Peptides against a protein of PDB entry 2FGR. Designs and how they scored, part 24

Target 1, 331 residues: chain A of PDB entry 2FGR
Amino acid sequence: SSVTLFGIVDTNVAYVNKDAAGDSRYGLGTSGASTSRLGLRGTEDLGGGLKAGFWLEGEIFGDDGNASGFNFKRRSTVSLSGNFGEVRLGRDLVPTSQKLTSYDLFSATGIGPFMGFRNWAAGQGADDNGIRANNLISYYTPNFGGFNAGFGYAFDEKQTIGTADSVGRYIGGYVAYDNGPLSASLGLAQQKTAVGGLATDRDEITLGASYNFGVAKLSGLLQQTKFKRDIGGDIKTNSYMLGASAPVGGVGEVKLQYALYDQKAIDSKAHQITLGYVHNLSKRTALYGNLAFLKNKDASTLGLQAKGVYAGGVQAGESQTGVQVGIRHAF

## One batch from the design tools (peptide; made by RFdiffusion4, then SolubleMPNN)

Design b1_p10_3_s1 (from b1_p10_3, 6 letters changed)
Fold by OpenDDE base, seed 5:
Structure b1_p10_3_s1 (fold): chain B 331 residues (1-331), chain A 10 residues (1-10)
Amino acid sequence: as target 1 above (331 residues)
Amino acid sequence: GPVAFYLGLP
């Protein structure tokens, strides 16, 4: 049996040239290269190849010392694992996000990530970004000659918002092939939510692939999200990502990623391009810099996620430039 | 755009 305390403190100086008023924002931000976290995890060997596990993880905000408190909303699971794979009970990444965000070279963190996993509507559910769920049961297969899968179901527990009576129900999963340098995955999910107090299905399909050439890695995502409303028509977004990363001098990594968000409900596109560099001072400590440019067209109001400084939208059709320079320390 | 999909599961 083991218990491990672990964490990451990632704090940066961040700048964005525009907020919702058109003004610049700058200051000390968090989670620019990795989400800052504190966690406890452990395993117990039960014999016969069976293991019990627990995982408790919360976000750390190094800029304010967790002024809003601490919780285990990142993950709070108990698990059984063995030759059959792993079953998890509790709040976690949903299987679709856990697998398909792995193709994001910015690891769903800072100003550079793929922003497709989003509440693209005025969804009233707590997790309408499709990233995590409460009341989640998940199953992950072993890897069989490259083939693997994950499935999840989250109970709504009769949560109601307006006339919607199944808010927070999730069903989804992925199939994947992971063999050596190649990874490819297809994810499907449906989440029940509400928009304007009316029942809404958040349907998501995501295709991801990556190939590691040793000298560089290429990665891509294709996603459709669709908030299917009973009244008022569907809110659909097609999101695309292409990225490359390469090791630099054995101590660094450079990343370049482009994303396109085609927001069909407002006939508007947003383009994101991010250059990132990580310099490893050790296995546990790194310096990093990110430079991101987000171009909104027409009615698009997307903003870069400079957490702790500014993560809101901008004026319609406005462009935003963001910078983060920081320290990441893992323990 | 991509074809609409349904999971066909409860």
Scores: peptide ipSAE 0.010, ipTM 0.465, DockQ to the pose 0.013
Fold by OpenDDE base, seed 4:
Structure b1_p10_3_s1 (fold): chain B 331 residues (1-331), chain A 10 residues (1-10)
Amino acid sequence: as target 1 above (331 residues)
Amino acid sequence: GPVAFYLGLP
């Protein structure tokens, strides 16, 4: 058996030029290049190709020393793995987010990431962003000549909000092809939630692809989220992302990513463009900088996610500029 | 019924 302590401490100085009042925000933020985390994981060989595993992972907030506490809400799983693949029990990334966020060149964190995995509808469920679930059973296939899949089901445990039942129930999965420089995936998910105390289905479809040319990598996402409400009509968002990354001087990486969020319920678009640079001081330590621009149109109020500084919205139709400069250390 | 998604691809 093995037990490994691991983590990332990622802390930055961050700035955004506008908050919801139109004022600038600045300070020490977290998780600009990778989500800061502390975890324990281990495996036990049970013989015959069967392994038991555990994984406990929580978020670290290096700006305040986890003043709100520490938990294992990132992942808290026990697993069995073998020639059949892997079965996981416990809170984790849902299979759709685990696979489809891998196409985000900004690692699903900071001011640069694809923000499509979002609660677009003021959903009242704890995980209405479609990223994680409680009470999750997941299965991941082996890789068969590039082909792989993942499936998950989360129990609602009769959770209710208002008149909505089955809150927190998730069903979803992906199919993928991962071979050498190519990755492509299709994900489908449905989550039960509530909006305004009424039953709502969060449906999600996501297509992702990437190709690594060696000298550069291209990555893309196409997503539709649809909060299907019994009253008030559907809240639909089409999200698009295209990103490129390239190595610089053997120790650096430059990233450029564009995203479009077409928010159909408010007939409003938001455009995000982010330039990032990572400078590897070692295998475990990097300096980084991110520059992001978010243009809201019409009724759109999206804000950049400068965690620890400002992650709220802006006024309708306003543009926001964000900067992060930080250190990432992995152990 | 099958969830029909129309991604509105340009």
Scores: peptide ipSAE 0.007, ipTM 0.470, DockQ to the pose 0.013
Fold by OpenDDE base, seed 2:
Structure b1_p10_3_s1 (fold): chain B 331 residues (1-331), chain A 10 residues (1-10)
Amino acid sequence: as target 1 above (331 residues)
Amino acid sequence: GPVAFYLGLP
């Protein structure tokens, strides 16, 4: 039996030039290069190649000392693993987000990440961004000559919102090929939610690929998210991402990523471009800087996610510039 | 390794 305490503290100075009022915001923010976290994990060898596992992980907010409290909402799983793969019980990343966010060169955090995994429709469910689920059973295969897959189901437990009676039900999975420098994946998911108190299906399809040339890595995502409503028609967003990263001088990494969010329900696009740099002071400590530009068109109101400073929208058709400079420490 | 998987998760 083993138990490991682990974590990351990532804190930054952040600036955005516009909020919803058109005013600048600045201050101390959290999670600019990696999500700050505290966790406990362990394994027990049961013999015959079978292992039991547990994982408990919560988010840390270094700017306010977790003023809203601490919980294990990042992950709270018990598992069995072996030659058959891994079965997990409990709250976790859903299989689709766990695999398809791996193509985001900004690791789904700070002002630079791919924002496609979002609640596009003012869904009333707790996890309508498609990232995590409560009451989740998940299965992950081993890697067979590059081929791998993951599947998940989350129980709704008769959660109701308005006339919707299956809120929080998730079904989804991915298939992937991971071999040497190449990774490619297809993910499909459906989540039951409510919009305006009415039953709504959040359907998601995501294609991801990356290739590591040694001197640089290229990565891409194609996603469609559709909130299917019985009244008022579908809320559909097509999201696209292309990114490149390269090592710098053996101690640094530069990243450039572009994303397009085509918001069909409002006939409006948003363009995001982010430049990032990470400087490793050690294996555990890094300095980083991010510079992001978000251009909204027409009725689009998207904002950069400067967590701890400002993560809200902007005025329709407005552009936002964001900066983060921070320290990441892993223990 | 487990560290790369750990650092890359949202």
Scores: peptide ipSAE 0.008, ipTM 0.413, DockQ to the pose 0.065
Fold by OpenDDE base, seed 3:
Structure b1_p10_3_s1 (fold): chain B 331 residues (1-331), chain A 10 residues (1-10)
Amino acid sequence: as target 1 above (331 residues)
Amino acid sequence: GPVAFYLGLP
């Protein structure tokens, strides 16, 4: 058997020009290029091509030293793997988010990421962003001539919120084709939750694709999220992303990503554009900078996710500019 | 039943 301790410390200076009051926020933030984390993982060869595995990973907050405590809410799995693929038991990324966030050039981190994996409806469930689940069983296939898939089911364990039952139940999966420079995927998921104490289904469909031209990579996402409510009508958001990345001088990477969030329940759009740069000082240490612009239209109140500084909304129809400059170290 | 999704450019 093996046990490996690993982590990332990512800390930045961040600025946003507007909060919910219209005031600027600035300070020391976390997780601008990669989510800061501490983890343990290991494997055991059981013979016959079968392996056992474990993975325990929690978020760290370098700005306050984890003042709210530490937990393994990023991942806490035991696994069996072999020629059949991998089965995982425990809290993890749901299969849909694990695959489809891979097309986000900002890796679902900092002020630049695709924000489609969101709680669009003030859902009262703990994971109504569609990213992770408790009580999860997951299965991932091997790659068969490019084709691969992942499936997951999370038990609700009779959790209730208000009159809503089955809260936290997840069912979802993806199919993908990954061959050389090409990746393409379709993901489908449903999660049971509550909105205003009433039963609500969070339905999600996501298409992703990327192509690596060597000199540059292109990536795209198309997503619909629908909070299906029995009372008050459905809350639907169509999210679109297009991004490009390129190596710079053999030690850097530049990223440019655009996203559109069409919030149908409020007939309002938000436009996000982000420029990012990463400079590798080594295999483990990097400097980075992100510059993001978020333009809300009409009733839209979206805010950039400057974790540790400000991650709230803005006034309706307001635009927000965000900056992060930081250090990432991996161990 | 299955939810019908509508994906289209605005």
Scores: peptide ipSAE 0.006, ipTM 0.470, DockQ to the pose 0.013

Design b1_p10_3_s2 (from b1_p10_3, 7 letters changed)
Fold by OpenDDE base, seed 5:
Structure b1_p10_3_s2 (fold): chain B 331 residues (1-331), chain A 10 residues (1-10)
Amino acid sequence: as target 1 above (331 residues)
Amino acid sequence: GPVSFHLGLP
């Protein structure tokens, strides 16, 4: 049996030109190119092509040394795998986010990522962004000629908020085709939560695709998130993303990504454009820079996610510019 | 990079 210790420490200097008061924020932030993490994983061969596995992973905050503590909230799974695929028990990425965030060229982190996987409705559940779930059972198929799928169910365990009695229940999955330069996926999920103490269904549909031309990669996402409320009507957001990346000089990567968030409940759009560069000093160490611009229209108040510096909103209709420059080290 | 430990049974 083998146990592997692994991690990433990613720390940056970050700046945003506006907070909720219209003031600039700057300082030392975390997770600008990749989410900082510490993990343990291992496998046991049980014979006959069957393997047991475990995975324990928590987030690292290099700016404060994990002052709020350490946990395995990124992943805490035990698994069985074989020719049938993999079954996982425990907190993890839900199958939909695990697959569909792979099309985000900014790896769902820093100031440049696709922000569609969000709590759009002030949902009171712990994971109303649709990224992870507690009490999760997941199944992932093998890849059969490019075709693959993943499914998940999370138990609510009678978690209640107000009159909502099924909070944290998740059901979802994806189908995908991954072959050579092409990846395409369709994901569907429903999560039960509460908004204002009332039962609410978070429905999500996401289409993703990417193609690697060798000289450049194109990637795209189409998402609808709908918080179905019994009172006050649905909170619907349509999110769109298009990105390109290209290798530079054999040691670098440039990324450009645009996203549109059409927030139907407030009839307001936000536009995000991000330019990123990663410079590999080695296989394990990189320098990076991100430049992001977020334009809110009308009642939109979205902010860039400069984790460790400022991740709040801005005033309605205001624009925000963000910069991150940092070091990523993997071990 | 990841550090792997092999548990050797005696």
Scores: peptide ipSAE 0.053, ipTM 0.733, DockQ to the pose 0.105; fails the geometry check
Fold by OpenDDE base, seed 4:
Structure b1_p10_3_s2 (fold): chain B 331 residues (1-331), chain A 10 residues (1-10)
Amino acid sequence: as target 1 above (331 residues)
Amino acid sequence: GPVSFHLGLP
């Protein structure tokens, strides 16, 4: 049996040149290279190859000392694992996001990440970004010669918003091949939500792949999200990502990632380009810098996610530049 | 078991 205290404190100085008013924002931000977190986890060997586990993890906001409080909304699971794989009970990453965000070279945080896992439709559900779910049961297979899968179901518990029922119900999963330098995955999910108080299905399909050439890694994502409303047209977004990373001088890593968000409901595109550098001072401590450019076209109002400084939108058709320079420490 | 990945909260 074991219990482990673990965490990451990641804090940065961040700047964005535009907010929703066209003004610059700057200050101390969080989670620029990895999401800051505090957690407890443990395992118990039950014999016969069966193990019990728990995992409790919350986000840390180092800029304000968690002034809004602390919770275990990142993960709060109990699990059984063995030769059959792993079953998890509790709030977690949904299987689709857990697998498909692994192709994001910016670790799904800061100003550089793939932003496809988003609430594209002003969905009124708490997790309409497709990242996590409450009341989740998840199952993950073992790896069989590279092949693996994950499945999840989240109970809605008869939650309603307006006339929408079943809010928060999730069903989804992925199939994957992970062998040596190659990873490839297909994910499918549906989540029930509300938009304008009306029932809406959030459908998601995501393809991901990466290959590690040793000298560099390539990674890509193709995603479609569709908010299917009972009244009104579908809100569809096609998101694309291509990234490359390479080691630098044995202690550094450079990353370049491009993403395109084709927002069909507003016939508008956004382009994101991010250059990142991580300098490892140790296995646990790194300095980092991110430079991101987000170009909105037409009616697009996307903003870079400079957490703790500014994560809102910009004016329609405007471009935003963001910078983060920070320290990441893991324990 | 599977590797757990961790995303930021929105």
Scores: peptide ipSAE 0.017, ipTM 0.504, DockQ to the pose 0.051
Fold by OpenDDE base, seed 2:
Structure b1_p10_3_s2 (fold): chain B 331 residues (1-331), chain A 10 residues (1-10)
Amino acid sequence: as target 1 above (331 residues)
Amino acid sequence: GPVSFHLGLP
């Protein structure tokens, strides 16, 4: 049996020109290029091509030394794997987010990522962003000539909020084709939650694709998220992303990504444009910079996610500019 | 790279 200690410490200086009051925020932030983490993982060979595994991973906050504590909420799984693929038991990324966030050139982290995996409706469930689930069983197939899939179910364990039952139940999965320079995927999910103490279904459909030309990579996402409420009608958001990345001088990478969030319940759009650069000092250490622009229209109040500095909204119809400059170290 | 420990089972 083997146990591996691993982690990332990613800390930055961050600035946003507007908060909810219209004031600037700046300071030391976390997780601008990769989410800071500490983890333990291991495998045991059981013979016959069967392996047991475990994975325990928590988030690190380098700006405050984890003042709110440490936990394994990123992942806490036991697994069996073999020629049949992998079965996982425990809290993890849900299969839909695990696959479809792979098309985000900003790795679902910092001020530049695709923000479609969000709680769009003030859902009262703990994971109403559609990223992770408690009490999760997941299955991942092998890759069959490019074709692969993942499926998941999370138990609600009779969790209630107001009159809503089954809160936290998840069902979802993806199908994908991954062969050479091409990747394409379709994901579908439903999560049970509550909004205003009333039962609500969070339905999600996501399409992703990427192509690596060697000199550059193109990536795209199309997503619809719908919070289906019995009273007050549906809260629907259509999210779109297009991005490009290219290697620079053998030691750098430049990234440009655009996203549109069409928030149907408030008839309002937000536009996000992000330029990123990563400079590798070694295989494990990088410097990075991100510059993001977020334009809200009409009633839209979206904010850039400068974790550790400011991750709240702005005033309706306001634009926000964000900057991050930081160090990422992996061990 | 990640530090791998061999846990000796007692």
Scores: peptide ipSAE 0.054, ipTM 0.759, DockQ to the pose 0.120
Fold by OpenDDE base, seed 3:
Parts: structure tokens; C-alpha cells; sequence
Structure b1_p10_3_s2 (fold): chain B 331 residues (1-331), chain A 10 residues (1-10)
């Protein structure tokens, strides 16, 4: 059998002009272009076209040396794969996030990503952002003439919060068409959680598409997230994203992405615009810079995710500017 | 690149 050690160390200098008090924050941050990670993976050929696999991956925090510890919460799977596709057992990206975050030109990382995969309702579940799940079984089909799909179910194991039962149950999946320059996908998911100690369903629908013109790539997302509460009404957010990327001089990439978050429960919008640049010094080492503008309207309090510096909200109706400049190294 | 170790069967 083979075991592969792999990782990324991504560290930056970051600045945001406003925190929740209206003050600036700056310092050394992590994961501005790619999430810093350490992982182990391997495969075994079982014959007859069947393979076993494992994957263990945790986040690295280069600014503090993992002062809060290390775990395999990014992925901890065992799998079987073959002509039928792949079955995975263990904590992973849920199928919906795994597919639909692929349309985010900032790869769900740093101050520039699409922030639609979020806990919009102060949900009390550990994964109420819809990104990962514990106790997950997932299945991914092969690609059949462009068509592919993924499905997942996570067991709640009778977890409770307040009067809410079934906390952490996930059911979801996507269908997709991936052929040459075109990708398009539809994802549907439901997660059981709690808000204020009461049972709540987190429903999610996401449409994604991208097209690679060679000289540039266009990408888009349409999402609705709804926390269905028995008391106090539903918390609904409609999120929209449009982005473009282009190669620069054979060694760089420029990215521009706009997102709109229409937060229906507070009748408030937030607008995000991000400019990113990556300069490849090698296949493994890059310099990068991100510049993001977040405009909150009315009661909106969204903040940019400058991990390791400041990832909290701002005052209602305030705008935030963020900058990250850093080094990414992959091994 | 990722460093690959061949572990023998225990």
C-alpha cells in the first residue's frame, strides 16, 4: 500500500478597516489563497477494478502554530471505488458543497469567496454553514457523457439541542453536466439543526455554472438558504455570485467576483466585490493579493473572513474593506 | 511533491 503526505502552508498579512466596534484590525493571518492543511492519503488496488482508499486532512494555522490543536475535521474518510464510482464513509465536504463551491473563483477561501454557504440564523449545530458533516455516507457517480451526480446522508445519532432532536442529520445531493469548457450543476440539501433551542430545518438550493473561453473563465452561483423555524418565521437568504478569471503573462491569474446577499428576514442586502491576483513563482509556491469591499445596507452586519486577524461582523449598515497579501506553499 | 512512503504490511 502507499501513503502520501501532503500539505499547504498559506500565511498572509491582513487588514480590515472596521470590526464590530468600528476599529481597524491588522496582523498575520492564514489561508488567504488556499486553506492551509496537513494530510495523509492512500489507495490499495484490490483487483477486478476495485480500490480501497483513505484520506485524513486537518487545517494548519501558521500564525499561531496550531495553538488550539490539530484534528482531521477537513476530511477523515475510508472509501471504495471502481467502475460504479466512489462510496465514502466519514467526515467530509457534503456532496452539495463539494460540487457547488467549485464555481467560487476564490475556492471558498480568504476574504473574496462566495459566503452563501453560511449559518444565516444563529443555528446551534456544528456544521450549520452546509459545508461538511459528521457521520456522513457519500456516493459519487462516474462521468457519463458529461452527466454526473453525488449523494450524501449524515446520521444524527439522536443528538439533541434544547427540544430539537435529529440535530446534524443531513440529506442532499447534486446533478451536474461537465463537458469540456462547460460545467453546470443543481444541488439540493436539508440539514436538521436548532435555533434558540428549537427544531429548525436548514434547506438549501444552489445552481452553479461556469464556462472556460480559454482567454477567460466566467462563473456564476444562485443560492437560496432557508432556516425553517416553527416559531418566529423563516430566515431566508438569496445569494447571487458572478465572477471572471483570466491568466496573466503565463505565470499569473487575475480574479474579479461580485456577490449579493439578500437577507429577507431583516430586509437587508450586502454587496461584496473582490479583486484577487495570484503570481506563481513555481508549480508549488505563489504570491497573492486580495482586495475586498463589503457594503452592508440597513440591518446587515456581514464581515469579510480575514482568518487569523478578524472574521466577525461589523455595525449595521457599515462597509468594510479588506486586504490580504501572502505566500502559499504546497508540498 | 507529496512525499509517498511505501509502508510494508505490518
Amino acid sequence: as target 1 above (331 residues)
Amino acid sequence: GPVSFHLGLP
Scores: peptide ipSAE 0.048, ipTM 0.751, DockQ to the pose 0.105; fails the geometry check

